# Peptides against a protein of PDB entry 4Y8H: the designs that were tried, part 75

Target 1, 196 residues: chain A of PDB entry 4Y8H
Amino acid sequence: TSIMAVTFKDGVILGADSRTTTGAYIANRVTDKLTRVHDKIWCCRSGSAADTQAIADIVQYHLELYTSQYGTPSTETAASVFKELCYENKDNLTAGIIVAGYDDKNKGEVYTIPLGGSVHKLPYAIAGSGSTFIYGYCDKNFRENMSKEETVDFIKHSLSQAIKWDGSSGGVIRMVVLTAAGVERLIFYPDEYEQL

## One batch from the design tools (peptide; made by RFdiffusion4, then SolubleMPNN)

Design b2_p22_7_s1 (from b2_p22_7, 10 letters changed)
Fold by OpenDDE base, seed 2:
Structure b2_p22_7_s1 (fold): chain B 196 residues (1-196), chain A 22 residues (1-22)
Amino acid sequence: as target 1 above (196 residues)
Amino acid sequence: METYGTTKEDLEEQEKYIESRA
């Protein structure tokens, strides 16, 4: 898995590969590792498919309840719900989650929640087995307040490199763009990103 | 077990890395 979320001038973009494994083997399946928990709050999932899906489902439920009582939750609120679930169940979970969202007050925000259930607010986050190959690249190429196009290119190049070196990553690159204008879904195929 | 290709060991190392930078 290779996942990342990047804040930029107008919001935040989440990106993910689509490869899944069964045990130690690569499964011939295209999976969506970008999961909606609210209109403009999404997450990137790594680790156990079952664990991370269950967590995301519970968070979505809580945010729906929150919305009915208090209005649209902040990204920080969503991250806190993720944190509580991941931390309290850390001994029984295999999960690494990136939470990203947009609202008019806070703009784009990214929170990373690693295995132990800690939470870290960052301008961008990368995770998954493929992320180990691109820490250097991302550190050198990330800039704050990039344009949408620059951010898409940054994510595309980053994930392409991760996929190139990580046998557990591959398939299509999916992105979700969260801005004031709404939600946009992007997809890039191997024939395109392998040439980068 | 169906996974997204990231092992528990990978996650442990990533956690250490993130916490070291925080």
Scores: peptide ipSAE 0.410, ipTM 0.875, DockQ to the pose 0.776; fails the geometry check
Fold by OpenDDE base, seed 5:
Structure b2_p22_7_s1 (fold): chain B 196 residues (1-196), chain A 22 residues (1-22)
Amino acid sequence: as target 1 above (196 residues)
Amino acid sequence: METYGTTKEDLEEQEKYIESRA
């Protein structure tokens, strides 16, 4: 798996590959590792598909209840719910989650929640088995307040490099763009990104 | 078990990396 979320001038973009495995074998299915927990709050999932899906479902439920009582939750609130679930259940979970969202007050925000259940607010985050191959690239090439197009290119190049070296990553690259204008879904196929 | 190809070892390394940069 290769996943990332990047804040930019107008909001935040999440990106993920689509490869899944069962043990040492590549599964013959396309899995969406970008999961909606609220209208403009999404997460990237790595590790156990079942564990991360269960967590995301619980968070989505909590945010739905929150919305009915208090209005739209902040991205920080969503990250806090994820953190509590991941930390309290860390001994029984195999999960690495990136939470990203947009609202008019805070703009685009990214929170990463690694295995131990800590939470870290960052301008961008990478995770998954493929991320180990692109720490240097991302650190060198990330810039704050990029345009949408620059950010899409940054994510595409980053994930392409991760996929190149990580056998557990591949398939299509999916992105979700969160801005004031709404939610946009993007997809890029191997014929395009393998040539980068 | 269906996974996204990220092992516990990968996650542990990522945690250490993130904490070192925070």
Scores: peptide ipSAE 0.429, ipTM 0.881, DockQ to the pose 0.828
Fold by OpenDDE base, seed 3:
Structure b2_p22_7_s1 (fold): chain B 196 residues (1-196), chain A 22 residues (1-22)
Amino acid sequence: as target 1 above (196 residues)
Amino acid sequence: METYGTTKEDLEEQEKYIESRA
């Protein structure tokens, strides 16, 4: 798995590969590791498919309940719900989650929740087995307040490099763009990103 | 079981990396 979320001038973009594995084998399945928990609050999932899907479902339920009573939750509120679930169940979970969202007040925000259930607010976050290979690349190439196009290119190049080195990453690269204008879904195929 | 290809060791490394930058 290779996942990341990047704040930029107009909001935030989430990105993920789509490879799924079972044991030492690569499954012939394209999995979407970007999951909606609210209209403009999404997450990137790494680790156990079942664990992370269950967590995301519970968070989505809590945010729906929150919305019905108090209005649209902030990204920070969503991250807090994720953190509570991951921390309280850390001994029985194999999960690393990045939470990203947009609202008019706070703009784009990214929160990373690694194994252990800690929470960290960052301008960008990377995770998954492929992230090990691109720590240096991302630190060198990330800039604050990039344009949408610059941010898409940054994520595409970063995930492409991760996939080149990580046998557990591959397939298509999916992105979700969250801005004031709405939600946009992007997809990039191997024929394009393998040449970067 | 189905996974997204990230081991517990990978997750531990991610945690260490984040903490080292704090």
Scores: peptide ipSAE 0.429, ipTM 0.879, DockQ to the pose 0.812; fails the geometry check
Fold by OpenDDE base, seed 4:
Parts: sequence; structure tokens; C-alpha cells
Structure b2_p22_7_s1 (fold): chain B 196 residues (1-196), chain A 22 residues (1-22)
Amino acid sequence: as target 1 above (196 residues)
Amino acid sequence: METYGTTKEDLEEQEKYIESRA
């Protein structure tokens, strides 16, 4: 898995590969590691598919209840719910989650929640087995307040490099763009990103 | 079990990395 979320001038973009594995076998089916928990709050999931899906489902439920009572939750609120679930269940979970969202007050925000259930607010975050290969690349190429196009290219190149070196990453690159304008899904195929 | 290819060991390494940079 290679996942990342990047804040930019107009919001935040989440990106992920689509490869899944079952035991020692690589499944090349297209899977969505970018999961909606609210209209403009999404997460990137790494680790156990079952564990991370369960967490995301619970968060989505809580955020819907929150919305009905208090209005649209902030990204920080969503991250706090993720954090509580991950921390309280850390002994029974294999999960690394990146939470990303947009609202008019806070703009794009990214929170990373690693295995131990801590929470870290960052301008961008990378995770998954493929992220190990692109720490340096991302540090060199990330810039704050990039344009949408620059951010898409940054994520595309970053994930392409991760996929190149990580056998557990591959397939298509999916992105979700969260801005004031709404939600946009992007997809990039191997024939394109392998040439980068 | 279906996974996204990230092991617990991977996650532990990532956690250490994140905490070291925080």
C-alpha cells in the first residue's frame, strides 16, 4: 500500500494505489483505499482491510450523528474520533490511517494516525509499505500552497515511485480532491504513471 | 485475510518515523 494526503492552496488531495493482498498472493483487483467518512472528510487506509473498514464505518456513523445534532464536523473532530478508536483498540488493530478534510474555516487539513493511535497534524502525510521508499522524495518535492495541478503531479510522481519499489503497491492511482467546489475523483493508470 | 500490503512491522516503522519528525 502507498497512500498520502497533501494540503494545497485550495484544499487537500488524498491519493492511493489500488493493490490488495491475501496472504502471500497479490490481488491485482482495483480496491478503494480512499474512504469517505463525511462529505468533505475522507481517509486513507493501510493495514488490515477489515480493521480499517470497521474503523471507518464507525467514524462515518458517528459523524452522521454529529451532523444531525451540531452541523458539519471539522476535520479535527473526525481525526479525534479516529484517534480514540485506534488508541483504545491498538492491541487488536493493524491500522494506519490518514484523515484529510476540507472546510471553509480551516481549509485543507491532514491528520496522520499511526499504529499506536497517536495523532499528528501535518501539511502532508504518507503511509503504507510503499511510503518507506519515498520519504526523501516527498521531502524534496513538497511545497506548501501548491496549485491543484502541482499537487496532483506531486502525488502522482510520489506514488509512482512508491509503486515502483514496493511489491505490495500497484494498480491504478486514485485521488480525491476536496475543495470549496466539492469532491472530485481522479484515476491514473499504469501506462501513464509508469512512464514518469 | 485481505490486507493492503502493510504489515504491523511496517506500521511500527512508520510510527517511529513520524514521531521522530514531530
Scores: peptide ipSAE 0.406, ipTM 0.872, DockQ to the pose 0.820; fails the geometry check

Design b2_p22_7_s2 (from b2_p22_7, 11 letters changed)
Fold by OpenDDE base, seed 3:
Structure b2_p22_7_s2 (fold): chain B 196 residues (1-196), chain A 22 residues (1-22)
Amino acid sequence: as target 1 above (196 residues)
Amino acid sequence: METYGTTKEDMEELEKYIKEKA
């Protein structure tokens, strides 16, 4: 798995590969590394599918309840709910979660919740088995306040490099763009990103 | 333990893409 979220001039973009490592067992279950927990609040998940799905479902329910009583939650609020659940279940979780969202006040924000249940606000975050191969590349090439196109290219190049080295990453690259204009879903195929 | 992977839709779309390019 290779996942990342990147803030940019107009919001935030989440990206993920689509490789399945459990073969035939996954064919009978719908799993998505990019998961919606609110209209413009999403997360990147890695590790145990069942455990991280349960966490995301609880967060989604909590945010729905929050919305009905207080209005749209902030990305920070969503991250805090994830943090508490991940900390309480840290002995049973095998990986962390990246939370990303957009609102008019705070613009695009990224929060990373690694193993152990800590929370860190960052301009961008990477995770998964493929992330170990691209820490240096991302640090060298990330820039603040990129355009949408520049950010898409940055994520595409980063995940392409991760896929080259990580046997557990591959397939298509999926992205979700969160801005004032709304939510946009993108997909890129191996024929394109393998040439980078 | 099951690891998080691709959706059914992604698998079908990828297979379609590969078939069209072959």
Scores: peptide ipSAE 0.036, ipTM 0.561, DockQ to the pose 0.122; fails the geometry check
Fold by OpenDDE base, seed 1:
Structure b2_p22_7_s2 (fold): chain B 196 residues (1-196), chain A 22 residues (1-22)
Amino acid sequence: as target 1 above (196 residues)
Amino acid sequence: METYGTTKEDMEELEKYIKEKA
């Protein structure tokens, strides 16, 4: 798995590969690693698909309840709910989660929740087995307040490199763009990103 | 729960790619 979320000038973009692995078996099955928990709050999931999906479902429910009582939650609030659930279940979870969202007040924000249930706010975050291969590339090439196009390219190149070296990553590259304009879904296929 | 689900069209394109590389 290779997942990342990147803040940029107009919001935030989440990205993920789509490969699934089970033990020594590598499958090019398309998997959903980008998950909506609110209109403009999404997450990237790594680790146990079932466990992280359960967590995301609970978060989505909590945020729905929150919205009914207090209005639209901030990305920080969503990250806090994730953090609590991950911490409470840390003994049974093998999951890392990146939370990303956009609102008019805070703009794009990214929170990473690694194993153990800690939470860290970052301008961008990477996770998954493929992330180890791209720390250097991301550190070198990330810039604050990039354009949408620059950010898409950054994520595409980053995940391409991760996929190149991580046998547990592959398939298509999916992205979700969160801005004031709304939610946009992007997809890139191997024939495109393998050439980068 | 809403996820970034794969459309039928996306699956077809991916499968086509896999077959061509195999």
Scores: peptide ipSAE 0.035, ipTM 0.583, DockQ to the pose 0.025; fails the geometry check
Fold by OpenDDE base, seed 5:
Structure b2_p22_7_s2 (fold): chain B 196 residues (1-196), chain A 22 residues (1-22)
Amino acid sequence: as target 1 above (196 residues)
Amino acid sequence: METYGTTKEDMEELEKYIKEKA
């Protein structure tokens, strides 16, 4: 798995590969690793699909309750809920989660929740087995306040490199763009990124 | 470790892409 989220001028973009693995079996499928927990708050998931889905479902439920009582939650609030759940279940949870969201007050924000249940606010985050191959590339090429197109290209190139070297990553590259204008889904296929 | 699911929408997009490229 290769996942990442990147803040940019107009908001934040989440990206993920789509390869599905079961033990030693690898399948190139369009796997849903980008999950909505609120209208403009999404997460990238790595590790156990069942574990991370359960956490995401609980978060989504809490955010719905929050919305009914207090209005739209902040991305930080969502990240805090993820953090608490991951920390409380850290002994039996195999999960890496990146939380990303947009609101008019805070703009695009990214929070990473690594194994152990800590939380870190970052301008961009990478995770999954493929992330180990692209720390250097991302550090060198990330810039703050990129355009949408620049950010899409950055994510596409980053994930392409991760997929190139990580046997557990592959398939299509999916992105979710969160801005004031709304939510946009993007998809890129192997012939589009393998040549990068 | 359990696998992630494949969305129907994404599969449909992939199928369209394959057909268009054929």
Scores: peptide ipSAE 0.035, ipTM 0.577, DockQ to the pose 0.106
Fold by OpenDDE base, seed 2:
Structure b2_p22_7_s2 (fold): chain B 196 residues (1-196), chain A 22 residues (1-22)
Amino acid sequence: as target 1 above (196 residues)
Amino acid sequence: METYGTTKEDMEELEKYIKEKA
């Protein structure tokens, strides 16, 4: 798995590969590693599909309830809910979650929630087995306040490198762009990113 | 256990891609 979320000038972009593992078996699939928990709050999931889906479902429920009572939740609120759930289930949950969202007040924000259930706000975050291979690349190439296109390219190149070296990553590259304009989903196929 | 699920939308897009490349 290779997942990341990157803040940029106009919001935030989440990206993920689509390879799935089943036990010791690795399969190329178009998996749902990018998961909506609110209109403009999404997460990247790594680890157990069932476990992380359950967490995401609970978060989505809480955010819907929150919305009905208080209006649109902030990304920080969503991250807090994730954090609490991950912390409470840390003994049984082997998952890393990246929460990303956009709102007009805070713009694009990224929160990473590692296994321990801590929460860290970052300009960008990477996770998954493939992330090990791209820390250096990301550090060198990330810039704050990039354009949408620059950010897409950054994520595409980053994930391409991760996929190149991580046997547990592959398939298509999916992205979700969250801005004031709305939500945009992008997909890039091997023929497109393997050449990078 | 599978690590991630597959969405119908993603599969449809992939199928279109495969078809176009065939």
Scores: peptide ipSAE 0.037, ipTM 0.612, DockQ to the pose 0.140

Design b2_p22_7_s3 (from b2_p22_7, 12 letters changed)
Fold by OpenDDE base, seed 4:
Structure b2_p22_7_s3 (fold): chain B 196 residues (1-196), chain A 22 residues (1-22)
Amino acid sequence: as target 1 above (196 residues)
Amino acid sequence: METYGTTKEDMEELAKYIESRS
């Protein structure tokens, strides 16, 4: 798995590969590693599909309840809910989660929640088995306040490199763009990103 | 253990891509 979220000038973009494993087998298919928990709050998931899906479902429910009582939650609030759930279940949970969201007040924000249930606010975050191969690349090439196009290219190149070296990453590259304008879904195919 | 689920929308998009290459 290779996942990342990147703040940029107009908001935040989440990106993920789509490869999955079933037992000892690696499957190259399109999968849902980018998950909506609120209108403009999404997460990238790594680890156990069942575990992370359960966490995401619970968070989504809590945020819906929160919205009905208090209005739209902040990205930080969403990250806090994730953090609490991951921390409380850390002994039995295999989950690496990146929370990303946009609102008019805070703009794009990224929170990473690694194994153990800590939470870290960052301008961008990477996770998954493929991330180990691209820390240097991302550190060298990330810039704050990039344009949408620059950010898409950054994520595309980063994940392409991760996929190149990580046998547990592959398939299509999926992105979700969160801005004031709304939510945009992007997809890029192997023939496109392999030659980058 | 499966790592991640597959969405219907993603599979439909992939199918279109495969067809376009054939």
Scores: peptide ipSAE 0.044, ipTM 0.479, DockQ to the pose 0.126; fails the geometry check
Fold by OpenDDE base, seed 3:
Structure b2_p22_7_s3 (fold): chain B 196 residues (1-196), chain A 22 residues (1-22)
Amino acid sequence: as target 1 above (196 residues)
Amino acid sequence: METYGTTKEDMEELAKYIESRS
């Protein structure tokens, strides 16, 4: 798996590959690694598809309940729920989750929750088995307040490199763009990104 | 590669825990 989320001038973009492997995993499930937990709060999931799906379902339910009582939750609130679930069950849970969202007050935000259940707010985050191959590239090429197009290209190139070297990554590259204008879904096929 | 062992039941219990703290 290769996943990432990047803040930019107008919001945040999440990106993921689509390969699903069964290897040493208990459950076989084809799932979307980009998962909605609220209108403009999404997450990238790495690790057990079943476990991370359960976490996402719980968070979605919690945020729906929150919304009914208090209004739209912040991205930070969503990240806190993810963190608590991952931390409290860290001894039996293998999950890497990136939470990303947009609201008018805070704009685009990214929170990374690695194994162990800590939470870190960052301008961008990468995770998954493929991320180990692109730390250097991302550090070199990331810039704050990029345009949408620059950010899409950054994610596309980053994930392309991750897929190139990580046998557990591949398929299509999916992206979700979160801005004031709404939610936009993008897809890029191997014929395009393999040539980068 | 790692193994994964978290069950749905465990997650449901955690969900209730989170709700109780909210």
Scores: peptide ipSAE 0.030, ipTM 0.373, DockQ to the pose 0.047
Fold by OpenDDE base, seed 2:
Parts: structure tokens; C-alpha cells; sequence
Structure b2_p22_7_s3 (fold): chain B 196 residues (1-196), chain A 22 residues (1-22)
């Protein structure tokens, strides 16, 4: 798995590969690792697909409840719920989650929740087995307040490199763009990103 | 950091789910 979320000038973009593995087996399945928990709050999931889906479902429920009582939750609130769930179940949970969201007050925000249930607010985050191959690239190429197009390219190139070296990553590159304008889904196929 | 409390019931259900998959 290779996942990342990147804040930029107008919001935040989440990106993920789509390969699914079960142990040493690479499944012939395209998995969506970008999961909506609220209109403009999404997460990238790594680790146990089923476990992280369960967590995401619970978070989505809580955020719906929150919305009914207090209005639209902040990305920080969503990250807090994720953190609590991951921390309380850390002994039995295999989950690495990046929470990203946009709101008018806070703009784009990224919170990473690695195994263990800690939470870290970052301008961008990478995770998954493929992330180990692109820390250097991301560090050198990330800039704050990039344009949408620059950020898409950054993520595409980053994940392309991760996929190149990580056998547990592959398939299509999916992105979700969260801005004031709304939610936009992007997809890039191997025939494109493999040439980068 | 702002915190939003997770209900004990939700956590217990999650624990049961995880246990069932172990």
C-alpha cells in the first residue's frame, strides 16, 4: 500500500494505490483505500482492510451524530475519533490511517495516525509499505501552498515511485481533491504513471 | 487537540469485531 495526503493552497488531496494483498498473495482486486467519513473529510487506509473499514464506519457514524448535534465537524475532530479507536485497540489492530479534510476555517488539514494510535498533524503525510521508498523524494519535492495541478503531479510522481519499488503497491492511482469547490475524484492508470 | 469521545459501546463492538477476525 502507498497512501498520502497533501495540503495545498486551496485544500488537500488524498492519494492512494489500489493493490490488495493477503499475506504473500496479490489479489486481483482494485481496492479503494480512500474512504469518505464526512462530506469533506476523508481518510487513507493501510493495514487490515477489514479492520480499517470497521474503524471508518464507526467514525462516519460518530461524525454523523456530531453533525446532527453541533454542525459540521472539523478535521481535527475526525482525527480525534480515529485516534481514540486506533489507540484503544492498538494491541489487536493493524491500521495506519491518514485523515484529511477541508473546511473554510482551517482549510486543508492532514493528520496521520500510525500503528499505536498516536496522532500527528502534518502539512503532508505518507504511509503504507510503499512510503518507505519515497520519503526522500517527498521531502525534496514537497512545497507548501502548491497549486492543485502541482499537488496532483507531486502525488502522482510520488506514488508512481512507491509503486515502482513496492510489490505491495500497484493498480491505479486514485486521488480525492477536497476544496471549497467541493470533492473531485481523479484516477490515473498504469500506462500513464509508469512512464513518469 | 480537540477530542471527541467515542462511546464505550462502539469500542466494545469494535473489539468484538476484531476478536472475531483473530
Amino acid sequence: as target 1 above (196 residues)
Amino acid sequence: METYGTTKEDMEELAKYIESRS
Scores: peptide ipSAE 0.010, ipTM 0.340, DockQ to the pose 0.030
Fold by OpenDDE base, seed 1:
Structure b2_p22_7_s3 (fold): chain B 196 residues (1-196), chain A 22 residues (1-22)
Amino acid sequence: as target 1 above (196 residues)
Amino acid sequence: METYGTTKEDMEELAKYIESRS
């Protein structure tokens, strides 16, 4: 798995590969690792598909309840709920989650929650088995306040490199763009990103 | 069980990377 979320001038973009594995085997099944928990709050999931799906479902429900009582939650609030669930279940949970969201007050924000249930706010985050291959590339090429196009290219190139070297990553590259304008879903196929 | 390929080693490496950036 290779996942990442990147803040930029107008908001935040989440990106993920789609390969699914079962044990030591690579499955042909395409998995969507980008999950909505609120209108403009999404997450990237790595680790156990079942475990992370359960967590995301609980968070989504919590945020719906929150909205009915207090209004639209912040990305930080969502990250806090994720953190609590991951921390309380850390002994029986294999999950790495990146939370990203947009609101008019805070703009785009990214929170990473690795195994153990810690939470870290960052301008961008990478995770998954493929991330080990792109730490240096991302550090070198990330810039704050990039344009949408620059950010899409950054994520595409980063994930392409991760997929190239990580046998547990592959398939399509999916992205979700969160801005004031709304939510946009992007998809890129191997024929496009393999040549980068 | 389906998994997204997150290993303990990868998480440890990620933690070190995050710490270096904080």
Scores: peptide ipSAE 0.026, ipTM 0.395, DockQ to the pose 0.737

Design b2_p22_7_s4 (from b2_p22_7, 11 letters changed)
Fold by OpenDDE base, seed 3:
Structure b2_p22_7_s4 (fold): chain B 196 residues (1-196), chain A 22 residues (1-22)
Amino acid sequence: as target 1 above (196 residues)
Amino acid sequence: EETYGTSKEDLEELAKYIESKS
């Protein structure tokens, strides 16, 4: 798996590969690595597909309840719920989760929750088995307040490199763009990104 | 075993893409 989320000028973009593997990484074929937990709050999931799906379902429930009582939750609130669930279940949970969201007050935000259940707010985050191959590339090429197009290219190039080196990553590259304008889904195919 | 796509949507889109290249 290769996943990432990147803040940019107008919001945040989440990206993921689509490969499903069994053996070293057992995954449910129905599980999406980019998962909606609220209108403009999404997450990237790595590790146990079943475990992370359960966590995401619980978070979605809590955020729906929150919305009914208090209105739209912040991305930070969503990250806090994820963090608590991951921390409480850390002994039985193999999960790496990136939470990303947009709202008018805070704009695009990214929170990474690695194994162990800690939480870190960052301008961008990468995770999954493929991320180990692209730390250097991402650090060198990331810039604050990029345009949408620049950010899409950054994610596409980053994930392309991760897929190239990580046998557990591949398929299509999926992205979700979260801005004031709404939610946009993007997809890129192997013939395009393999040439980068 | 290794397969493309983590959802039905991804598998369908990938299949269409592969077919278009044949």
Scores: peptide ipSAE 0.029, ipTM 0.634, DockQ to the pose 0.087
Fold by OpenDDE base, seed 1:
Structure b2_p22_7_s4 (fold): chain B 196 residues (1-196), chain A 22 residues (1-22)
Amino acid sequence: as target 1 above (196 residues)
Amino acid sequence: EETYGTSKEDLEELAKYIESKS
C-alpha cells in the first residue's frame, strides 16, 4: 500500500494506490483505500482492511452524532476519535491511518496515526509499505501552498515511485480533493503514471 | 484476510520517521 495526504493552497488532497494483498500474495481485487467519514473529512487506510474499515465506520457514526448535536466537526476532532480508537485497540489491530479534511476556518489539514495510536499533525503525510521508498523524494519535492495542479502532480509522481518499487502497491491511483468548492474524485491508470 | 500491504516493520519505520520530523 502507498497512501498520502497533502495540504495545499486551497485545501487538501488524499491519494492512494488500489492493490490488495492476502498474506504474501497479491490479490486481483482493486480496493479503495480512501474512505469518507464526513462530507469533507476523509482518511487513507493501510494495514488490515477489516480492522481499518471497522474503525472508519465507528468514526463516521460518531461524527454523524456529533454533527446532529454540535454542527460540523473539525478535522482535528475526527483525528482525535481515530486516535482514541487506534490507541485503545493497539494490541489487537494492525493499522495506519491518515486523516485529512477541509473546513473554511482551518483550511486543509492532515493528521497521521501510525501504529500505536499516536497522532501527528503535518503539512503532508505518507504511509504504507510503499512510503519507505519515497520519504526522500517527498521531502525534496513538497512545497507548502502549492496549486491544485502542482499537488496532483506531486502526489502522482510520489505514488508512482512508491508503486515502482513496492510489490504491495499498484493498480490505479485514486485521489480525493477537498476544498471550499466541494469534493472531487480523480483516478489515474498505470499506463499514465508508469511513465513518470 | 485482506491487507493493504503494510507490515508491522513498515509501520514502525514510519512512526520513527514521523517522530524525527515533529
Scores: peptide ipSAE 0.042, ipTM 0.485, DockQ to the pose 0.793; fails the geometry check
Fold by OpenDDE base, seed 4:
Structure b2_p22_7_s4 (fold): chain B 196 residues (1-196), chain A 22 residues (1-22)
Amino acid sequence: as target 1 above (196 residues)
Amino acid sequence: EETYGTSKEDLEELAKYIESKS
């Protein structure tokens, strides 16, 4: 898996590959590594599909309850809920989560929650087995306050590189763009990103 | 079990990396 979330001038973009593994088998499928927990709060999931899906479901429920009582939650609030769940269940959980969201006050924000349940607010985050191969590339090429197009290209190139080297990454590259304008879903196919 | 290509060991390494950047 290769996942990342990147803040930019107008918000935040989440990106993920789509490869999944079942035992010794690798399948290129359209998967839900990018998961909605609120209108403009999403997460990238790495690790156990079942574990992370359960966590995301719980978070989504809590955020819906929160919304009904207090209004739209902040991305930080969402990250806190994720953190609590990941920390309290760390002994029985294989999960790496990136939480990303947009609101008018805070703009785009990214929180990474690695194994163990710590939380780190970052301008961008990468995770998954493929991230190991692109630490240097991302560090070199990331810039704050990029345009949407620049950010899409950054993510596309980053994930493309991760996929090249990580056998557990592949398939399509999915992105979710969160801005004041709304939510936009993007997809890029191997024929496009493999040539980068 | 279906997984998203990240073992516990990979996650631990990633965690260490993230902590070093924080």
Scores: peptide ipSAE 0.079, ipTM 0.605, DockQ to the pose 0.820; fails the geometry check
Fold by OpenDDE base, seed 5:
Structure b2_p22_7_s4 (fold): chain B 196 residues (1-196), chain A 22 residues (1-22)
Amino acid sequence: as target 1 above (196 residues)
Amino acid sequence: EETYGTSKEDLEELAKYIESKS
């Protein structure tokens, strides 16, 4: 798995590959590792599909309840719920989660929750088995306040490199763009990103 | 079990990296 979320000038973009594995076999099924927990709060999931799906479902429920009582939650609130669940269950979870969201007050925000259930607010985050291959590339090429197009390219190139070297990553690259304008979904296919 | 290609070892390495940046 290769996942990432990047803040930019107008908000935040989440990106993910689509490869999944079952046991020792690599499945080329197109899966969705980008999961909505609120209108403009999404997460990237790595590790156990079942574990992370359960966590995301619980978070989504809590945020819906929160919204009904208090209005739209902040991205930080969502990250806090994720953190609590991951920390309290850290002995029984294999989960790496990136939380990303947009609101008019805080703009685009990214929170990463690695194994152990800590939470870290960052301008961008990478995770998954493929992320180990692109730490250097991302550190070198990330810039604050990029345009949408620059950010899409950054994510596309980053994930392309991760997929190139990580056998557990592949398929299509999916992105979700969160801005004041709304939510936009993007898909990029191997024929495009393999040539980068 | 279906997994998203991340081992415990990979997650631990990532955690260390993130902590070094924060």
Scores: peptide ipSAE 0.081, ipTM 0.605, DockQ to the pose 0.828

